# Designs tried in a protein design run: peptides against a protein of PDB entry 1IK9. Part 102

Target 1, 211 residues: chain A of PDB entry 1IK9
Amino acid sequence: MERKISRIHLVSEPSITHFLQVSWEKTLESGFVITLTDGHSAWTGTVSESEISQEADDMAMEKGKYVGELRKALLSGAGPADVYTFNFSKESCYFFFEKNLKDVSFRLGSFNLEKVENPAEVIRELICYCLDTIAENQAKNEHLQKENERLLRDWNDVQGRFEKCVSAKEALETDLYKRFILVLNEKKTKIRSLHNKLLNAAQEREKDIKQ
Target 2, 207 residues: chain A of PDB entry 1IK9 as posed
Amino acid sequence: MERKISRIHLVSEPSITHFLQVSWEKTLESGFVITLTDGHSAWTGTVSESEISQEADDMAMEKGKYVGELRKALLSADVYTFNFSKESAYFFFEKNLKDVSFRLGSFNLEKVENPAEVIRELIAYALDTIAENQAKNEHLQKENERLLRDWNDVQGRFEKAVSAKEALETDLYKRFILVLNEKKTKIRSLHNKLLNAAQEREKDIKQ
Target 3, 195 residues: chain B of PDB entry 1IK9 as posed
Amino acid sequence: MERKISRIHLVSEPSITHFLQVSWEKTLESGFVITLTDGHSAWTGTVSESEISQEADDMAMEKGKYVGELRKALLSVYTFNFSKESAYFFFEKNLKDVSFRLGSFNLEKVENPAEVIRELIAYALDTIAENQAKNEHLQKENERLLRDWNDVQGRFEKAVSAKEALETDLYKRFILVLNEKKTKIRSLHNKLLNA

## One batch from the design tools (peptide; made by RFdiffusion4, then SolubleMPNN)

Design b2_p16_1_s3 (from b2_p16_1, 9 letters changed)
Fold by OpenDDE base, seed 3:
Structure b2_p16_1_s3 (fold): chain B 211 residues (1-211), chain C 211 residues (1-211), chain A 16 residues (1-16)
Amino acid sequence: as target 1 above (211 residues)
Amino acid sequence: as target 1 above (211 residues)
Amino acid sequence: SIFEELKKEIEEIEKA
């Protein structure tokens, strides 16, 4: 089961922050449980998949688009102020919300809620869920931080090895060329020496023929 | 101001989860505000630095050790079960907590609380703080996740460059040796050719002298 | 090493 708690302001009680809890299975489209609280009283209702489909049809809206609007209204919390207006009557237990566009406001949905007999249980469970979520998120943050630190070390290690490899490649090339030049110069010297010996032998033979 | 909310169980009401909020400036040692709630009623008290010092002295405990025990009791939430026992009388508004050791339980501290007139405000503010903390932790998680994904890409990139550098170093060494062998073989062939010419010239001179 | 083999082959050619 997935859950989202959001802060909302009611048109009737704009000075009192209310909390809207939505709970659903896998997708909001399949239906959800909605709970409203002011920290003293709580009200709950269940919205079925059939009701969501009917509301979309009544609005002449494609179901996926309608569910997308429900998700923005009910799960986004205080989205950008003034886009969604929430209304609730404690007397009738009727909850409805409107989308405000520049020149047009329209009702996006409505729910009949029921007053919870023991609101303290609902409030305690809501606080427990918040504390559990905080603990889970803290553990995840600590894990991600440790992984980040590990990855940074691993990056520094391979970067340092890479720089050493680049330098070692350049040093190898330079060393090999120097060694090769030395050996080549020895061979060039031997070739020159042999040519000079050949020239001297030819000059001596020319002297022996001239008696 | 720092804050921690914890779940506790009261000895008098073990079936009802209570919430213990502690708020302090920089260090718990400097004093704190404590709030207890059951989701319906709330009670608040202020503990001064002087009271903390006096309680440490009365216990014949070093202040830093005492504050360390307070932190474990009041801020750790449900630490390992059964180490700390919480007691509260709604009638006297007297809150006290004990540390349980194997063969000895001792009172760690006590506070006089006052019943809050409008508990709904305290509960709403507590829920707001939880929701703010969730939002902050979510934003931090998203940031750390993106940074980890970046660091992993950067690591893969440098690792791939390092592997290419290693292979290129080995290939360079092999290529340079092959090229050098070719040039050396040319010089060896030239040296052999010059030696043969020198031997032939010597043999011709020996024929001319015998003639 | 190929260098040592090359040195030996060079020395053998310098020796004939």
Scores: peptide ipSAE 0.015, ipTM 0.830, DockQ to the pose 0.522; fails the geometry check
Fold by OpenDDE base, seed 1:
Structure b2_p16_1_s3 (fold): chain B 211 residues (1-211), chain C 211 residues (1-211), chain A 16 residues (1-16)
Amino acid sequence: as target 1 above (211 residues)
Amino acid sequence: as target 1 above (211 residues)
Amino acid sequence: SIFEELKKEIEEIEKA
């Protein structure tokens, strides 16, 4: 079961933060349990897949689009813009929410809730879920932080080895060229020496022919 | 102000999860606000630095060690072992907690609480803090995850460049050797050719002198 | 060192 808790403001009690919990299995489209609380009282309702389908049809909206709007309204929390307005009557236990467009607001959905007999249990369970989620997220954060520190070390180690490899390549090239030039110059000197010996031998022979 | 919320079990109501909130400025030693709730009622008390010092003295415990035990008791949450036992009387509003050692349990601290007149406000604020903490931790998790993915990419990129540099170094060495051997062999062939020409010239001169 | 091996190979090639 997936769960999302959001802070909402009710039109009837705008100064009192309410909490809207939505619980569902796999997809919101399959139905959900909605729970509203003010920290003293709680109200719950179950919305079936058939009710979601009927509300989509009544709105003449494609079901996937409607579920997409439900997800934004019920799961986003207090988004920055009053795009969604929540209404609840404690007397009728009727919950409805509107999407506020620039020129027109329209009802996006409505649910009959039931007052919970033992609201303290619902509130405790809600707080427990929040504390569990905090603990899980903290453990994940600590794990990701340790992994990031490891990856950063590993990156620095490879970067340092890469820079050493580049420098070693340049040093190798320079050393090989120096050695090559030395050997080449020795061979060139030997060739020049042998040419001079040949020229001298030819000149001596020409002198011997000329007595 | 720092805050920690923990689930605790009271000896008087072991089947009902209670929530212990501790709020403090910078260090627990400077004093703290303790809030207890069962999701219906709330009780609050302020513990001063002087009270902490007095309790440490009454226990004949070094203050830093005592504060260390307070931190473990009040901030650790339900640790796996019942090392800390929490007691609260709703009638007297007296809260005390014990450290359970293997052979002896002893009172670690005690506080007089006051019943909150509007527990719903305290509960709402507590839930708000939990939801804010969840949102902050989620944002941190998403950031750390993106950094982790970046660092992993950067590591792979440098690793691949390093491997290419190693291979390029080996290829360069091999190419330079091949080129060097070719040029060296050409020069050796030229030296051998010049030596043969010198030998022939010397033999011809020796023939001309004997003639 | 590959350089020492090359130096040896060069010296061997020079003697041959």
Scores: peptide ipSAE 0.019, ipTM 0.832, DockQ to the pose 0.186; fails the geometry check
Fold by OpenDDE base, seed 2:
Structure b2_p16_1_s3 (fold): chain B 211 residues (1-211), chain C 211 residues (1-211), chain A 16 residues (1-16)
Amino acid sequence: as target 1 above (211 residues)
Amino acid sequence: as target 1 above (211 residues)
Amino acid sequence: SIFEELKKEIEEIEKA
């Protein structure tokens, strides 16, 4: 089961933060359980896949788009732009919410809820879920932090090896050229010496012919 | 203000999860506010630095060690080994907790609490804090995940450059040696040719002397 | 190593 808790403000009780829990299996499209609480009382309702489909049809909206709007309204709360308005009557247990567009506000959905007999149990279970989620997220954060530190070390190690490889390549090129020049110059000197010996031998032979 | 919420089980009500909130400024040592709730009622108490110091002295424990034990008991709940037992009387509003060692259980601390008049406000504020903490931890997780993905890309890029540098160094060495051998062999051939010319000139001169 | 082989070839050439 997936679960999301949002804080919402009811039009009837704007000074009291309410909490909207939605629970579902795999997709919100397959149906969900909604729970509303003010920290003292709780109200719950079940919405079926058939009801969601009917509401989408009644709105003349494609089901995937409608479920996408439900997800924004019910799982994210009001959002930063107060795009959604929530209404609840404690007397009728009727919950409805509206999407506020610039020029038009329209009812996005409505649910009949039932007052929970033991609201403290629902509240405790809600707090337990919050604490479990905090613990799971902390464990993920600690793992990701350790992995970041590992990746940074591994990057520094490879970077240092790369810089050493670049320097070693440049040093190798320079050293090989220096050694090559030394050997080449030695062979050039030997060639010059042999040419001088040939010139001297030719000059001596020309002297021997001239007696 | 720092805050930690833990789930605890009271000896008097083991079937009902309670929540223990501790709030403090910078260090638990400077004093704290404790809040207990069962999701219906709430109780709160303030513990001063002087009370913490007095409890440490009464226990004949070093203050830093005592505060370390308080932190384990009050901020982590029972822990996985049920090392701490929590007791609360709703009638007296007296809260105390014990550390259970293998051979000895001892009272670690006690607090007089007061019943909160509006427990729903305390519960709502507690849920708000949990939801805020979840949102902050989710934002940190998303940031760390993006940073991990960045660091992995950066590592792969440097690793690929390093491998190219290694291959380029080996290729450079091989190419420079091949070029060097070609030039050196040309000079050796020229030296051998000049030696042969000198030998021929010496043989011709020896024939001219015998003539 | 190719370098040691080249050194040996250079030394053999210097002795001839």
Scores: peptide ipSAE 0.017, ipTM 0.831, DockQ to the pose 0.234; fails the geometry check
Fold by OpenDDE base, seed 5:
Structure b2_p16_1_s3 (fold): chain B 211 residues (1-211), chain C 211 residues (1-211), chain A 16 residues (1-16)
Amino acid sequence: as target 1 above (211 residues)
Amino acid sequence: as target 1 above (211 residues)
Amino acid sequence: SIFEELKKEIEEIEKA
């Protein structure tokens, strides 16, 4: 089961933060349980897949698009506060919400809720879920932080090895060329010396023939 | 102001999860506000720095060690459940907690609380704090995840450059050596050829003199 | 190392 808790403000009670809990199995489309609380009272209702389909049809909206709007309204939490308006009558237990656009407001959904007999249990369980979620998120943060520190070390290590490899390549090239030039110059000098010796020997032989 | 919310179980009400909120400025040693709730009622008390000092003295415990024990008891949340025992009388509004060791249990602290007139406000504010903490932790997780993905890309990029540099260094060394050997062998062959020409010229000259 | 091998080959080429 998936669960989301959001803060909402009711048009009838704008000074009192309410909490909207939605719980569902795998997809919001399959139906969901909605719970509303003001920290003292709680109200719960179950919305079926058939009711979601009927509301989509009544709105002349494609079901996937309608479920997408429900997800934005009910699960966004502190979404842009002005896009969705929530209404609830504690007397009739009727909950409805509207989408506000620039020039048009329209009802997005409506649910009959039932007052919970023991709201303290619902509130305690809600706080428990929040505390568990905090603990899980903290554990994820600590894990990600340790992984970041590892990745940064590994990056610094390979960067340092790369820089050493670049420098070693340049040094190797320079050293090999210097050594090569030295040996080539020695061999070139030896070749020149041997050519001069051959020229001298030929000149001496030509002198010996001319007596 | 720093704040921590923990689940506790009272000896008198072991089936009902209670929530212990502690709030303080900079250090728990400077005093704190403690709030207890069962999701229906709430009780609050303020503990001063002087009271903390007096309790440490009464326990014959060094203040820093005592504050360290308070921090473990009051802020650990789901610490090892069996080390600290919490007691609260709703009638007397007296809260006390004990540290349980293998062969000894002792009272660690005790506070007089006052029943809150509007517990719904305290509960709403507590839930708000939990939801804000969840949102902040989610934002940190998303940031750390993006940073991890960046660091992993950067590591892969430099690793690939390093491997290319290693291969390029080995290839350069091998190529330079092959070229060097080829040119040296050419020069060595030329030197041998010139020496043979000198030897032949010397032998011919020696024949011409004997003739 | 390839360097030591080539150094030996160079020394052998310098020695004949």
Scores: peptide ipSAE 0.017, ipTM 0.832, DockQ to the pose 0.189; fails the geometry check

Design b2_p16_1_s4 (from b2_p16_1, 8 letters changed)
Fold by OpenDDE base, seed 4:
Structure b2_p16_1_s4 (fold): chain B 211 residues (1-211), chain C 211 residues (1-211), chain A 16 residues (1-16)
Amino acid sequence: as target 1 above (211 residues)
Amino acid sequence: as target 1 above (211 residues)
Amino acid sequence: SFFEELNKEIEEEENA
């Protein structure tokens, strides 16, 4: 079961933060349980897949698009853009919400809720879920932090090896060229010496012929 | 202000999860506000630095050690090891907690709380804090995840450059040696040719003298 | 080393 708790403001009680819990198995499309609380009272309702389909049909909206709007309305909290307006009557237990566009407001959905007999139990369970979620997220955060530190060390190690490899390549090239120049110059000197010996031998032979 | 909410079980109401909120500025040692709730009622008390010091002195415990025990008792929740026992009287608003060791239980601290007139406001604020903490931890988690993915890419990039550098170093060494051998062999061949010319010139001169 | 072997081959060809 998946769960999301969001903060909402009711049109009837704009000064009192309400909490909207939505619980579902795999997809919101298959139905969900909605729970509303003000921290004192709680109200719960179950919305079936058939009710979701009927609401989509009554709106002449494609079911996937409608479910997409339900996700935005019910799971995100009212974002700062008052795109969704929430209404609840404590007397009738009727919950409805509207999507506010620039020039058009329309009812997105409505649910009949029931007042919970023991709201304290629902509130305690809601707080327990929040605390569990905090603990799980902290554990994930600590794990990711340790992994980040590991990856940073591994990066620094490879970077240091890479820089050493670059320097070693440049040093090798320089050393090989220096050694090559030395040996080549020795051979050039020997070739020059042998040419001079040949020139001298030719000059001596020309002297011996001239007697 | 720092805050921690924990789950506790009261000896008087072991079936009902209570929530213990502790709020402090920088250190628990400087004093704190404690709030207890069962999801219906709430109780709050302020504990001063002087009261913490007095409780430490009355226990003949070093203040830093005592504050260390307070942190474990009040901020960790009752871990699965029933090391800390919490007691609260709704009638007297007296809260006390004990540390249970193998053969010795002792009172660690006690606080006079006051019943909150509007518990729903305290509960709503507590839930708001939990939801804010969830959102902050999710944002941190998403950030760390993105950073881990970045570091992993950066590691792979440097690793690939390092492997290319190693291969390029080996290729450079091999190429330079091949080029060197070619040039050297040309010089050796030229030296041999010049020596042969010198030998031939000497043999011709020896023939001319014998003639 | 390659250079030591190379120098040795050069010296051997010089003495040859």
Scores: peptide ipSAE 0.022, ipTM 0.836, DockQ to the pose 0.430; fails the geometry check
Fold by OpenDDE base, seed 5:
Structure b2_p16_1_s4 (fold): chain B 211 residues (1-211), chain C 211 residues (1-211), chain A 16 residues (1-16)
Amino acid sequence: as target 1 above (211 residues)
Amino acid sequence: as target 1 above (211 residues)
Amino acid sequence: SFFEELNKEIEEEENA
């Protein structure tokens, strides 16, 4: 089961933050349980897949698009752009919400809720879920932080090895060329010396023939 | 102001999870505000620095050690090792907690609380704080995840460059040696050819003298 | 070193 808790403001009670809990199995499309609380009272309702389908049909909206709008409205909380307006009557237990566009508002959905007899239990469970989520997120943060520190070390290590490899390549090339030039120059000097010896021997032979 | 919310179990009400909120400025030693709630009622008390000092003195405990025990008891929640036992009387509004060791239990601290007139506001604010903390932790998780992915890419990139550098160094060394040997062998062959020409010239000169 | 071995081979082939 997946769950999301969001804070909302009701048009009827704009001064009191309400909390909207939505719980579902795998996908919101399969239906969900909605719980509303003001920290004193709680109201719960179940929305079936068939009701979601009917609401989509009544809106003449494609089901996947409708579920997408439900997800934005019910799981995002009141985002900073008050695109969604929430209404609830404590007397009728009727909850409905609207999408506000520039020139048009339209009802996105409506649900009948039931007042919970033991709201304290619902509130405690909600707080427990929040605390568990905080603990899980903290553990994930600590893990990710340790991985970041490891990856940074590993990056620095290989970067340092790479720089050493570059420098060692340049040094090797330079050293090999220097040594090669030295040996080549020695061999060139020997070749020149041998040519001079041959020229001298030929000149001496020409002198000996001329007596 | 720093805040921590923990779930606790009261000896008097072991079936009902209670929530212990502690809020303080910079250090718990400077005093703190404690709030207890069961999701229906709330109780609040203020503990001053002087009260903390007095409790430490009464326990014959060094203040820093005492504050360390307070931090473990009040901020850790009921950790899995039930080292801390919490007691609260709703009638007297007296809260106290004990540290349980193997053979000895001792009272660690005690506080008088006052019943909050509007517990719903305290509960709403507590839930708001939990939701804000979840959002902050989620944003941190997303940031750390993106950094991990960046660091992993950067590591793979430099690792690939390093491996190419190693291979290029080995290839360069091998190529330079091969080229060097070829040129040296050419020069050796020229030296041998010149020596043979000198030997032949000397032999011809010796024949001409005998003749 | 490779160069010392190569120079040694050069000197050995120059001496014969």
Scores: peptide ipSAE 0.023, ipTM 0.836, DockQ to the pose 0.415; fails the geometry check
Fold by OpenDDE base, seed 3:
Structure b2_p16_1_s4 (fold): chain B 211 residues (1-211), chain C 211 residues (1-211), chain A 16 residues (1-16)
Amino acid sequence: as target 1 above (211 residues)
Amino acid sequence: as target 1 above (211 residues)
Amino acid sequence: SFFEELNKEIEEEENA
């Protein structure tokens, strides 16, 4: 079950923050339970999938679009204030809401609610849900923070190893070239020595021919 | 200002969850406002720094230790259930709480509260604070999640570069040795050729002397 | 390459 609590202002009581709780299974389209409270009284109603379908049909709106509008109205909280207006009559227990466009307001939906006999239970449950949500979110925040700190350490460690690898590669190349030059110079010296021995042998032979 | 809302059970009403709100500036030691509600009625009191100091003295407890016990009792929520017991008389508006140890229960503190005239305002404000806290925590969670995903990508990128650097270092060493062996073999061939020329020259000179 | 240059220098000094 999913649940969302939103602050709303009623047109009839604009100075009193009301709370709109919506509870549903997986999708709002499958139906939902709506609860309204002012912190003293509470009103609850159930909206079925059939009622949602009927309201979409009555509005000549595609069902997915209609459900999208319901989600924005009922689950957004105090979104941009002026788009959705909420009305509730405590006498009739009739709840309705409108979408305000520039030139036209239209009724988006309406529900008959029932006054809860023990509003304190509903209010306590609502506060409990808020406190549970705070605790869950706090635990998730602490987990994510610890993960961030771990990932940052792991990044610094591999970055430092990478920099050492780059430096070690350059040092390896330099060392190998130096060693190679030394060995090549030894071979060069040996080649020069052998050439000098050949020249001396040729000069000695030329002396022996000249008796 | 800091605020904490906790669920508590009163000894007099163990079946009804109560909510204990504590509000303070920086530290609980400087004094706090306490609010109790059952979702229908609310009671509020102020506890001064002087009262906290006096209660610590009356208990013959070091002030920092006493404040530490107050924090555990009043801010922990439903911690391990059996350590702190809460009592409230709706008639006297007297709130007191006890710490239960294995063999001894002792009164930790007591407060005179006042019944709030309009409990609905206090309840609405409490729910508003919960909703604000949920929204703030949700935004922080989303931020931390995005940061985690970024840090993980950055780690994978540098890890991949590090692995390439290791492989490139090994390849460099292998390539340099192969090239060096080729050059050394050329020099070795030249040295061998020069030695053979010296041997031939010596053999020709020995023929000329026998002639 | 470094080795080709070094070989060339060695050959030039051997023919000199």
Scores: peptide ipSAE 0.021, ipTM 0.835, DockQ to the pose 0.552; fails the geometry check
Fold by OpenDDE base, seed 2:
Structure b2_p16_1_s4 (fold): chain B 211 residues (1-211), chain C 211 residues (1-211), chain A 16 residues (1-16)
Amino acid sequence: as target 1 above (211 residues)
Amino acid sequence: as target 1 above (211 residues)
Amino acid sequence: SFFEELNKEIEEEENA
């Protein structure tokens, strides 16, 4: 089961933060359970896939688009844009919410809720879910932090090896050229010496012919 | 203000999960506010630095060690080891907890709590804190995930450059040696040719003398 | 290249 808890403000009770829990299996489209609480009382309703389909049809909206709007309204909480207005009557247990666009507000959905007989149990379970979610997220954070530290160490190691490889390539080129020049100069000197010996031998032979 | 919420089980009500909130400034040693709730009622107490110091003295325990035990008991929640037992009387509003060691249980601390007049406000504030903590942890997780992906890309980039540098170093060495051998072989051939010319010239001169 | 310059310098010294 997937679950999301959001803080909301009711138009009728704007000074009292309420909490909207939505629970579903795999997708919100297959239906969901909605729970509203003020920290003292709780109200729950079940919305079926057929009701979601009917509401999409009544709105003349494509079902996937409608479910996308439900997801924004019910799971995101009142984001900073106050795009969604929530209404609830404790007397009728009727919950409805509106999407506020620039020039038009329209009802996005409505649910008949039932007052929970033991609200403390629902509240405790909601707090338990929050604490479990905190623990899971903390464990994930600790894992990601350790992985970041590992990746940074591994990057620094390879970077240091790369810098050494660059320097070693430059040093190799320089060393090989120096060694080559030394050997080549020895061969050049030997060639010059042999040419001089040939010239001297030719000059001596020309002297011996001239007696 | 720092805060930690933990689920606990009371010896008197083991079937009902309770929530223990501890709130403090910088360190638990400077005092704290403790809040207990069952999701319907709430009880709050304030523990001063002087009370913590007195309890440490009464236990003949070093203050830092005592605060370390308080931190484990009150902030960690009942970890899987059930090392801490919590007791609360709703009639007396007396809260105490024990540390269970193999052969000895001892009272680690006790607090007089007061019943909160508006428990729903305390519960709503507690749920708000949980939701804020979830949002903060989620933002941290998303940041760490993006950083991990960046670090992995950066590692793959430098690793690929390093492998290219290694291959380029080996190719450079091979190319330089091949070129060097070609030039050296030309010089060796020239030296051999000059030596042969010198030998021929010496043989001709020896013939001319015998002639 | 270093080797081309070096070969040229060698050819110039062989040709005097």
Scores: peptide ipSAE 0.022, ipTM 0.836, DockQ to the pose 0.434; fails the geometry check

